# Ledger of designs, part 21: peptides against a protein of PDB entry 5CWW

Target 1, 194 residues: chain A of PDB entry 5CWW
Amino acid sequence: VPKLQGPFDFDLNPEDEQDDEVELKDIYVIGEKPRVADLMRGEEEELEMMKEDQHNGLSLNIICLLSTSGQVKICLDIDGVEAQWLPPRSKNKRLFAPPPEPPSLLTFQTFDTLKPAEVTPDGWPMFSEDATSPYSFYVTHPAGITYISLTPWVFRLESELQSDSEAGTEFRIDLLAKGQGSERDRIFTQTRTQ

## One batch from the design tools (peptide; made by RFdiffusion4, then SolubleMPNN)

Design b1_p11_1_s4 (from b1_p11_1, 9 letters changed)
Fold by OpenDDE base, seed 5:
Structure b1_p11_1_s4 (fold): chain B 194 residues (1-194), chain A 11 residues (1-11)
Amino acid sequence: as target 1 above (194 residues)
Amino acid sequence: MKTKLFFEVEE
């Protein structure tokens, strides 16, 4: 049975407000790093060995959106909505709780993968996973293939989120968003055989 | 503006 996910509220930058009717063609989700401490509750000795490998991911969900134009939006789930992808546990809805506020997604980066001359009205760009990295993926379109890596900022963002200083976290995240963007490489271009 | 996204996941 199709299950409706959302609603999600997008906090868009003022420069991105012109996209009132972006037709989305694909969605790619990178899950938060597993909280091994919650999984290993009772196995303290194995938890110490896994602490070294734990440094290799983001504690936030990443939602990538792909438009018909080949524009990619990278969104962060800052609210950390528990079990967004799991079937809603039938916890007895307290019939009188106000509906929870819809979770917000922070738009972290927006960028194009297609040139204006490559965009077609019937274009269906799609995401595909990179087998070598959970923070890398491809955008495939008939005009070509673009490699994308989030690695330049993901580990820096995690380091900021793990800092004991809650003060100025929003400002530091904004500096990261304006700093080194995602890596983008056009690995294949379809030559129009004339 | 706040944009709302909805999507269906087919199981």
Scores: peptide ipSAE 0.028, ipTM 0.457, DockQ to the pose 0.345
Fold by OpenDDE base, seed 1:
Structure b1_p11_1_s4 (fold): chain B 194 residues (1-194), chain A 11 residues (1-11)
Amino acid sequence: as target 1 above (194 residues)
Amino acid sequence: MKTKLFFEVEE
């Protein structure tokens, strides 16, 4: 039986620590890239053909959070939250191991999709998938639709995670977080019919 | 501060 996952601790940027009351309206999860080598274990001949078509992606789960205000938080699962299963009914009362520390999510980017004048208390912005890329999505609100793409940084982050040089990886990731943000384009704006 | 995410499901 799967165990309910969570709670998650959020490692927020110091600037985001003031958001004690962010009402979240939607969550969008982008899974880690499939480990083709693990899937093709025992099919080495087919693995060679699929190595060329390895859709480069991030080896981390991405968790996107959407608030009532249309703020998007992009979080990274650095710890790699694996599917937890309920322990088998072992008759041995294994002594109370303290519960594992809750997994942490790193807040990588925070940005707004709505102008302050577009925010409504009853607003329910929602995520929608992009059929062309797993790293692109839409935020739909009554005021309009915003396209978002993570592609400017996702592949660079993956290249840093796969680099043999452990030295300075944290610094390079921090530079990526502070550097080129996610692409954002307001593709539709609802004209207020007066 | 560690922010905890809570989901209230309004019934």
Scores: peptide ipSAE 0.025, ipTM 0.454, DockQ to the pose 0.140
Fold by OpenDDE base, seed 4:
Structure b1_p11_1_s4 (fold): chain B 194 residues (1-194), chain A 11 residues (1-11)
Amino acid sequence: as target 1 above (194 residues)
Amino acid sequence: MKTKLFFEVEE
């Protein structure tokens, strides 16, 4: 039986600390790129041919959170939350290990998909996948549809994570977060029929 | 309210 994962602690940007009352309406999770090396364990010859595909994604899980206001929060799972299974009913509760610290989610980017005048208290914005890219999705709200793409930074972030240089990685990630953000395009706007 | 997120990761 899969174990429900969490709670997660959010490393919120100080600018996001004011959102103590964000009602989340939807969650979209983009899994880490498949570790082809783990899948191809024993097929080392085919692994060399798939090295080109090893560049096709982020080695971190991405957690997208959507609020009632149409705010999207992009979070990164830096700790690498692996699938947890309920421990078998094995008799040795180590009754004295402190619970592990909850995994942290790094808030990478926060942005709005709705104008303040489009926000409705009964609004239920939802994510929907893009069939063309695992790093693209739509936010659907009664006021409209917004396309979002993470591709502008995902591959750059991966390149930084794969760099042997630990020195300045945090700084480079911060520059990525502050630099070219996610692409956002309002592809549909519902005309208020008066 | 501290939002607690819970999800299942499927492999």
Scores: peptide ipSAE 0.030, ipTM 0.479, DockQ to the pose 0.556
Fold by OpenDDE base, seed 2:
Structure b1_p11_1_s4 (fold): chain B 194 residues (1-194), chain A 11 residues (1-11)
Amino acid sequence: as target 1 above (194 residues)
Amino acid sequence: MKTKLFFEVEE
């Protein structure tokens, strides 16, 4: 039986602390790039052909959160959230180890997909996958559809994470967060038929 | 209020 994971602590930017009552409506998770080298252990010849595709993803999980207001939060799983299972009902009283500290999610970007006039209390915005890229998706709301792409920063972030220079990594990640944001395009707007 | 997220990871 899967174990419910959390609570996660959000490292919210101080600017995001004011929205303490954000009702979340949907979650979209982009998994870390598959470690094809770990999957193909023993097939070295096929590994060389797949190495070209291995360069095309982030080594971190991305967690996208969607609020009733159509606000999207892009969070990075820096600690690596591993799947947890309930311990088998084996009678061994493992003494109460304090629960591990909850993993932290780094809020990388926050942005709105809806105008304030488009927000409705009964609104249920949802994520939808893009078949063309694992780092692109749609936010669907009755007011319209917004395309989102993480590609402007994902590959640069991966390049920084793979850099042998630990020195200034935090500074370079902060520059990426403040730099080119996610691409956002309103591809459809529902005309309110009066 | 610190937002708390709970999710299940399906493999």
Scores: peptide ipSAE 0.030, ipTM 0.484, DockQ to the pose 0.539

Design b1_p11_2_s1 (from b1_p11_2, 3 letters changed)
Fold by OpenDDE base, seed 1:
Structure b1_p11_2_s1 (fold): chain B 194 residues (1-194), chain A 11 residues (1-11)
Amino acid sequence: as target 1 above (194 residues)
Amino acid sequence: SLKDLLKPRHK
């Protein structure tokens, strides 16, 4: 039986200056890149071919949150949250290890997909996948459709996470955090039928 | 930590 997980703490959430409880409507999870080396243990020849073709995805899970207002929050799972199952009813009361600290999600980026005039109280924006890239997706709202791509920063972040050299890593990560955010393109806008 | 690096430096 799967174990319920949460609550999650959101770290580095920019102080939502508006105390308005952001009503979340949808969630989109981009799983971490499978450790091909760990999965293909014993198939060395196929491993080399797959390593070249597998676009180096991020080794962290990405959790995208979508509000009623069309705000997207991109969160990184630094702690490596894994699916948990209820332990089998072993009679041995394993000492209740103190409940692990709740996993934290790091808010990497927050941005809007709707203009203020497009926001409706009953708005129900939704995520949908892009079949062409695991790091791209769409936000669909009655007012329009927005394409989002995380590719401008995901691969660079992964390169920093996998770098053995600490030299300049702080600077490069600071540039990633302050620099080029996710790509956003409004691909469709619903014409108000007058 | 990665967390510390991604912290918005409050100026």
Scores: peptide ipSAE 0.054, ipTM 0.704, DockQ to the pose 0.409
Fold by OpenDDE base, seed 3:
Structure b1_p11_2_s1 (fold): chain B 194 residues (1-194), chain A 11 residues (1-11)
Amino acid sequence: as target 1 above (194 residues)
Amino acid sequence: SLKDLLKPRHK
């Protein structure tokens, strides 16, 4: 049985400009790049072909959060949260291990998918995957559909994470965080039939 | 850590 995980602490969460309690409606998780070397252990020839097309995804899990207002938070799992299962009901040892500190998520980016006039109290926006890319997805709301792509930054961030050179890394990461964030395109807008 | 690098530089 899977173990319920959380709560998560949010680091570098920008103060929501809206005093309103951000009600979360959906969550979308992009898993870290597969360790192809570990998965293909024994198939060396196929490993070489896959290395060329390895636009290697991010080595961190990405957690996307969606609010009722259509706000998206992109969070990075720096701590490497793994799936946990309930221990089998073996009896006795009350290992009073102090509850592990809740894992922290780093808020990388926050943006809106809806205009203020499109926000409804009963709105139920949801995520859906893009079959063509693991780093692209859609936010669907009654007011419209927004395409989102993390590709503008995810590969650059991975390059910095894999770099052994500390020289300029701080500067490049600062530019990445302040630079062009995720691509966002409204692909459909529901016309209010008056 | 990545976290330390992403911390806003306190001006």
Scores: peptide ipSAE 0.049, ipTM 0.704, DockQ to the pose 0.314
Fold by OpenDDE base, seed 4:
Structure b1_p11_2_s1 (fold): chain B 194 residues (1-194), chain A 11 residues (1-11)
Amino acid sequence: as target 1 above (194 residues)
Amino acid sequence: SLKDLLKPRHK
């Protein structure tokens, strides 16, 4: 039986985000890239070919959160949260293990998909995948559809995570965080029938 | 850690 995970601590909420009770309506998870090295253990030649062709996604899970207002939070799973299963009934839980620290998610970016005038109290935005890219998705709301792509930063972030050189990593990560975030394009807007 | 790098340095 899967174990319910959470609560998650959110690190790096922008200071200006009033902890207004952002009612979450949907969640979208982009799983970490498959560890091809682990999957292809013993097929070294095929591994090398796949490494070149692998537009290797991020080695971190990405958790996207969507509020009623159409706000999207892009969170990174730095701790590597894995699927947990309920312990078998028979194993004596070591009674004295301190509860594991709650896993933390790093808020990488927050942005809106709706204009203030499009926000409705009964609005129910939802995520949907883009079949063409694991790092692109749509937010659908009655007011419109917004395309989102994480590709502007995700591959660069992965490059930094895989870099053996710590030199300049801090600077490059700072540039990633401050730079052009996720791509957002409103592909459809519902015409208000006046 | 990456987490530490992405943390806004409180100036």
Scores: peptide ipSAE 0.057, ipTM 0.702, DockQ to the pose 0.342; fails the geometry check
Fold by OpenDDE base, seed 5:
Structure b1_p11_2_s1 (fold): chain B 194 residues (1-194), chain A 11 residues (1-11)
Amino acid sequence: as target 1 above (194 residues)
Amino acid sequence: SLKDLLKPRHK
């Protein structure tokens, strides 16, 4: 049986502390690229074919959160939360291990998909996948549909995570964080016929 | 830490 994980601590920016009152409606998870090199120890030929697909992903899990207001939070799992299973009913409660510190998620970006006039109290925005890209998705609301792509930064972030050179890493990450965020495009708007 | 680097520095 899968172990229920959480609560997660969210490392939010101080300016986003006011967003603690945001009612969440949906969650979308983009899993890390598989560590095929560790799984395929001994099958070098199949490893090379699968590595081509691995070069195109982030080594961190991405957790997207969606509020009633159409606000999207993009969070990164820096701690590397792994799937946990309930321990078998064996009696050895290691009673004395301090509870591990809860894993934390880093808020990378927050943005709106709706205009203030489009927000409704009964709104139920939802995520949906893009079949063409693992790092792109849609937010659907009664007022409209917004396309979102993480591709402008995901591959650059992965390049920094895989770089053996500490030289300039701080500068490049600062440019990544301040640079062009996620792509957003409103592909459909519901016209209220009066 | 990686967390400190990825935190948006409020200008």
Scores: peptide ipSAE 0.055, ipTM 0.704, DockQ to the pose 0.420

Design b1_p11_2_s2 (from b1_p11_2, 4 letters changed)
Fold by OpenDDE base, seed 4:
Structure b1_p11_2_s2 (fold): chain B 194 residues (1-194), chain A 11 residues (1-11)
Amino acid sequence: as target 1 above (194 residues)
Amino acid sequence: SLKDLLKPRHN
């Protein structure tokens, strides 16, 4: 039986510290890239070819949160939260391990998909996947549909995570965080029939 | 940590 995980601590960007009770309506999870090394254990030659062609996704899980207002938060699972299962009934090793510190998600980016005039109290925005990329998705709201792509930064972030050189990593990550965020394109807008 | 890098440094 899967174990319910959480609560998660959210390390919010200070710019998002507006305590506006963001009512979440949907969640979209982009799983970490499969550890090709673990999948291809014993097929070293195919592993090298796949390393070159793998537009290797991010080795971190990405958690996207969507509010009633159409605000999207992109969070990174830097702690590597894995699926947990309920311990089998028998081994009550109550190792009183202190409750593990709740896993923290890092808010990488926050942005709106709706204009203020499009926000409605009864609005129920939803995520949907893009079949063309695991790092692209749509936000659907009665006011319109917004395409979102994480590709502008996700592969660069992965490159930094896989870099053996710590030199300049701080600078490059800072540039990444401050740089061009996720791509957003309003692909459909519902015409208000006046 | 990556966390420390991505957290805005409160200057």
Scores: peptide ipSAE 0.036, ipTM 0.680, DockQ to the pose 0.296
Fold by OpenDDE base, seed 2:
Structure b1_p11_2_s2 (fold): chain B 194 residues (1-194), chain A 11 residues (1-11)
Amino acid sequence: as target 1 above (194 residues)
Amino acid sequence: SLKDLLKPRHN
């Protein structure tokens, strides 16, 4: 039986200035790049072909959160949250280990997909995948559709995570955090037929 | 840690 996970602590969550509990409507997870090297252990020729076709992706899970207001929060799973299962009913009263510290998600970026005038209380924005890229997706709302791409930073972040050189890593990561955010483009706007 | 590097420097 799957174990219910959470709550998650959000680190670097900007103080939502509005005490209004951001009502989340949808979640979109971009899984970490599969360690194909571990899966293809013994098939060297296929490993070489797959290394070329391995779309260079991030070695961290990305969790995207979408609010009723059309706010998107991009979170990084630094702790490597894995699926947990309820321990088998072994009879041994193992003392309740202190509950593990709740996993933390690092808020990397927050942005809006809707204008204030487009926000509706009954709005139900949703994520949808982009079949052409694992690091691109759409936010669909009755007011319109927004394309989002994480490609401006994901590959650079992965390069830093894989770098054996600690020299300048802090500076480069600071530039990534302050630099070019996710690409955001409103591809469709629904005209209110007055 | 990556977490420490991504912390917004309150300048």
Scores: peptide ipSAE 0.037, ipTM 0.686, DockQ to the pose 0.397
Fold by OpenDDE base, seed 5:
Structure b1_p11_2_s2 (fold): chain B 194 residues (1-194), chain A 11 residues (1-11)
Amino acid sequence: as target 1 above (194 residues)
Amino acid sequence: SLKDLLKPRHN
């Protein structure tokens, strides 16, 4: 039986401590790039072919959260949360090791997909995947549809994570965090016919 | 930590 995981601690930016209880409506998870090298130990030739087709995705899981207001929060799983299963009902009272510190998600970016005038109390925005890219998705709301792409930063972040050089990493990551965020494009707007 | 690097520095 899968183990229920959580709660997760969100390392939110202190400025996002706006007291507005962000009511979450949907979650979208982009899994980490598969470690094909670890899975195909011994099949070096197939490994090279699969590495070429594996567009160099991020080695971290990405967790996207969507609020009723159409706010998207992009979170990174730095701790590498793995799927856990309930331990078999072995009667051994293993000493309750202090519960491991809850895994933390790092908020990388927060942005809106709706204008304030488009936000409705009964609005239920939803995520949907882009079949053409694992790092692109749509937010659908009654007011419209927004395309989102993480491609502007994901591959650059992966390059920094794989870099053995600590030199300039802080600067380059700071540029990633402050630079061009996720691409957002409103592809459809529903005109309220009066 | 990687967390400290990725935290948006509020300038």
Scores: peptide ipSAE 0.037, ipTM 0.684, DockQ to the pose 0.400
Fold by OpenDDE base, seed 3:
Structure b1_p11_2_s2 (fold): chain B 194 residues (1-194), chain A 11 residues (1-11)
Amino acid sequence: as target 1 above (194 residues)
Amino acid sequence: SLKDLLKPRHN
């Protein structure tokens, strides 16, 4: 049986200084890139072909949070949160281990998918996947549908994570965090039939 | 750490 994980601590980006009570409505998780080398143990020929199509995904899990207002938070799992399972009933090991510190998520980006006039108190925005890319998804709301892509920064961030050179890494990461955010495109807007 | 690099610089 899966174990409930959380709460998570959020290291917020300074842009979220608005203490507005963010009522969360949905969550979308993008898993880390598969360890192709570990999965393809024994299939060396297919491993070489998959290395060419290595649009290498991010080595970090991405947690997307969606509020009632249509605000999206993109969070990175730096601590490497793994799936936890309830221990089988039989082992009475009172491991009085202190509860592990809750894992922290790093807020990488926050943005709105709705205009202020489109926000409704009863709004229930939802995530949906893009079948064509693991790093693209949609936010659906009664007011409209927004396409989101993380591709502008995900591959660059991965390149920095895989770089052995500490030189300039801080500067390049700062540029990634401050630079080109996620792509956002409103693909559908519901016209209020008056 | 990566976390330290991604931490917003408190100006």
Scores: peptide ipSAE 0.030, ipTM 0.675, DockQ to the pose 0.274

Design b1_p11_2_s3 (from b1_p11_2, 4 letters changed)
Fold by OpenDDE base, seed 4:
Structure b1_p11_2_s3 (fold): chain B 194 residues (1-194), chain A 11 residues (1-11)
Amino acid sequence: as target 1 above (194 residues)
Amino acid sequence: SLKDLLKPRHS
């Protein structure tokens, strides 16, 4: 039986500290890149070929949160939250282990998919996958459909995470965080029937 | 840490 995980602490950007009680409606998880090294343990030659051609996804899980208002938060799992199962009924309660610190998610980006005039109290936005890319998805709302892609930053972030050189990493990460975020394109807008 | 880099430095 899967263990319920959470609560998660969210490290929000100060700009996102708008006390607006953001009612979440949906969650979209992009799993970390499979550790090719772990999967290809013993196939070193195939590992080298896969390193070149695979625009290797991010080694961190990405958690996307969607509010009733159509706000999307892109969160990074820096702590590496793994799937947990309920411990088997067996006795060894390590009685005295302090509760593990709650895992924290880092908010990388927040943006809206709806215009203020499109937000409705009964609006129910939802995520859906893009079959063409694991780092692209759609937000569907009665007012319209928005395409989102994380590809502008995700591969650059992975490159920094895999870099053996600490030199300039801080600067490059700061540029990533301040730079052009996720691609966002409204592919469909529902015509308001007058 | 990456976390420290991506967190806005509270000035």
Scores: peptide ipSAE 0.035, ipTM 0.685, DockQ to the pose 0.293
Fold by OpenDDE base, seed 5:
Structure b1_p11_2_s3 (fold): chain B 194 residues (1-194), chain A 11 residues (1-11)
Amino acid sequence: as target 1 above (194 residues)
Amino acid sequence: SLKDLLKPRHS
């Protein structure tokens, strides 16, 4: 049986000092790339082919959060939250190890998909996947549909995480965080017929 | 930490 995980601590960006209780409506999870090296310890040729694929993805889980207002938060799982299973009902009362510190999610980016005039109290925005890319998705709302792509930064971030060079890593990551964020394109807008 | 690197530095 899967173990219920959480609560998660959100290291929110300090600019989210807007105490506006963000009512969450949906969650979209992009799993980390498989550790192919651990799985294919006997198939070096397939490992090389999978390493050459520039689309190998990020070694971190990505957690996307969507509010009623159409706000999207992109969070990174830097602690490497693995799937936990309930321990088998073995009678050994292992001493309550102090509850492990709750895993923390790092907020990488926050952005809106709706204009203020499009926000409705009964709005129910939802995520949907893009079948062409694991790092692209859609936000659907009665007011419109927004395409989102994480590809502008995901592969560059992975390159930095895999780099053995400490030199310049801070600078390059700072450029990633301040630079071109996620791509956003409003592909459909519902015109209110008056 | 990776957290410190990815936190937007308020300029």
Scores: peptide ipSAE 0.032, ipTM 0.687, DockQ to the pose 0.388
Fold by OpenDDE base, seed 3:
Order: C-alpha cells, then structure tokens, then sequence
Structure b1_p11_2_s3 (fold): chain B 194 residues (1-194), chain A 11 residues (1-11)
C-alpha cells in the first residue's frame, strides 16, 4: 500500500500579498531523469546514442501545482522524495525512529495561465501531458488551453547540478532563477458567446 | 546546496 506523503514545506514561496487561500485543484509530477549509467549496465551502444541526445533531463523531480485561479507553481524536489510504501505488518519492530522531517519543495517559479476576467469560482483547471516532451504540458480551463514548457531552464539547471565547479555556480543559478522562465503560450481561447 | 543558492539574498 502506498504511504501518504506530505505535508510538504514550500520554500521561497513569495508572500502572496493577498491572504486569499490558494485552493489547489491539480498536481503534475515530472520524474527525475533516471541515471542512464545505472540502467544501461549492459547496453554500451545505446548509452553512446543517449549521451549524444544532449537533452539530458533534470536529475530532480519537478512538482507542478495548479490552483482554481489558474496559477501554476513549479516546485523542485531537492531532497529526492521517493515513493514510500507502508511497511509490511511485521508485529515486533518498535520503530522508535523519530518521524522523518517533512520533505521540502523549493518553489522555482509561479505564474498565471488565466486573466483575472477568466477566473471563475467553479473553474476546475487541469494538467495534461505533452506526448512529445516530458518537460512540456498543458493547462486546460473552460476559458482556454495554455501550453507550458520548462525546457528554457531545465537543461541549464541540470548542467549546473552536474558541474563539479563551485566557481560562479551561485551567479549562474541566480541568473537562471531571474532570467527566462517557463515558456507559456495560450493555444486556445474560448470565445464568450455574447 | 541548491537551496542555499536559490535563497533570495536578504539585502
């Protein structure tokens, strides 16, 4: 049986000036890229082809959160939250282990997919995958559909995570966080029938 | 840590 995970602590959440309780409606998880070296212990030729596909995905899990208002929050799992299972009902082990600290998620980016006039109290926005890219997805709302791509920053962030050089890493990460965010394109807008 | 790098510098 899967173990319930959470609550998660959100780091770097901008103080939403408005105390408006952000009601979450959906979650989308982009799993970390598997360590190709660990999977390919037997297939050296395929390893070379996958290394040439320079689009190495991020080694961190990405957690996308979607609110009723169409706000998307992109969070990074720095702690490496793995799927947890309930231990088998073995009678005897007094787990005197202190409860593990709650995992933390780092808020990397927050943005809106809806205009204020498109937000409805009964709105139920949803995520859907892009079959062509693991780092792209759609937000569907009655007002329209928004394409989102994380590709502008994901690969650059991975390059920094894999770099052994601490020199300038802080500056480059700061530029990534302040620089080009996720791509966002409204691919469909529902015309209000007057 | 990545977390420390992404922390806003309190000016």
Amino acid sequence: as target 1 above (194 residues)
Amino acid sequence: SLKDLLKPRHS
Scores: peptide ipSAE 0.032, ipTM 0.682, DockQ to the pose 0.306
Fold by OpenDDE base, seed 1:
Structure b1_p11_2_s3 (fold): chain B 194 residues (1-194), chain A 11 residues (1-11)
Amino acid sequence: as target 1 above (194 residues)
Amino acid sequence: SLKDLLKPRHS
């Protein structure tokens, strides 16, 4: 039986200057890159080809949250949250392990997909995948469709996380945090037929 | 830590 997970703590969540409880409408999870080395154990030749694919993705899970207002919050799973199952009812060792500290999500970016005039109280924006990239997706709302890509920063962040050299890593990560965010493009806008 | 280096971005 799957174990209920959460709540999650949000770290570096910008204080929502608006105490308004952001009503979440959808969630989109981008899983961490597969451990190719573990999956391809024994296929060294194919491992070399897959390692040369410069686009292996991020070693962290990404959790995207979508509000009624079309706000997207991009969160990083630093703690490595995995799917949990209830332990089989083995009778004896209730190891009262203290409840693990709730996993924290690091808020990396927050942005809007809707203009204020497009926000409706009954709005129900939804995520949908992009078949061309695991790090790209769409936000669909009655007012329009927005393409989002995490590719401007994901691969660079992974390169820093996998770097053997600590030299300059802090500086480069700071540049990533200050630099180019996610790409967003409004690919469709619903024309109000007057 | 990675947490200390990553700053939330608003756009």
Scores: peptide ipSAE 0.035, ipTM 0.707, DockQ to the pose 0.800

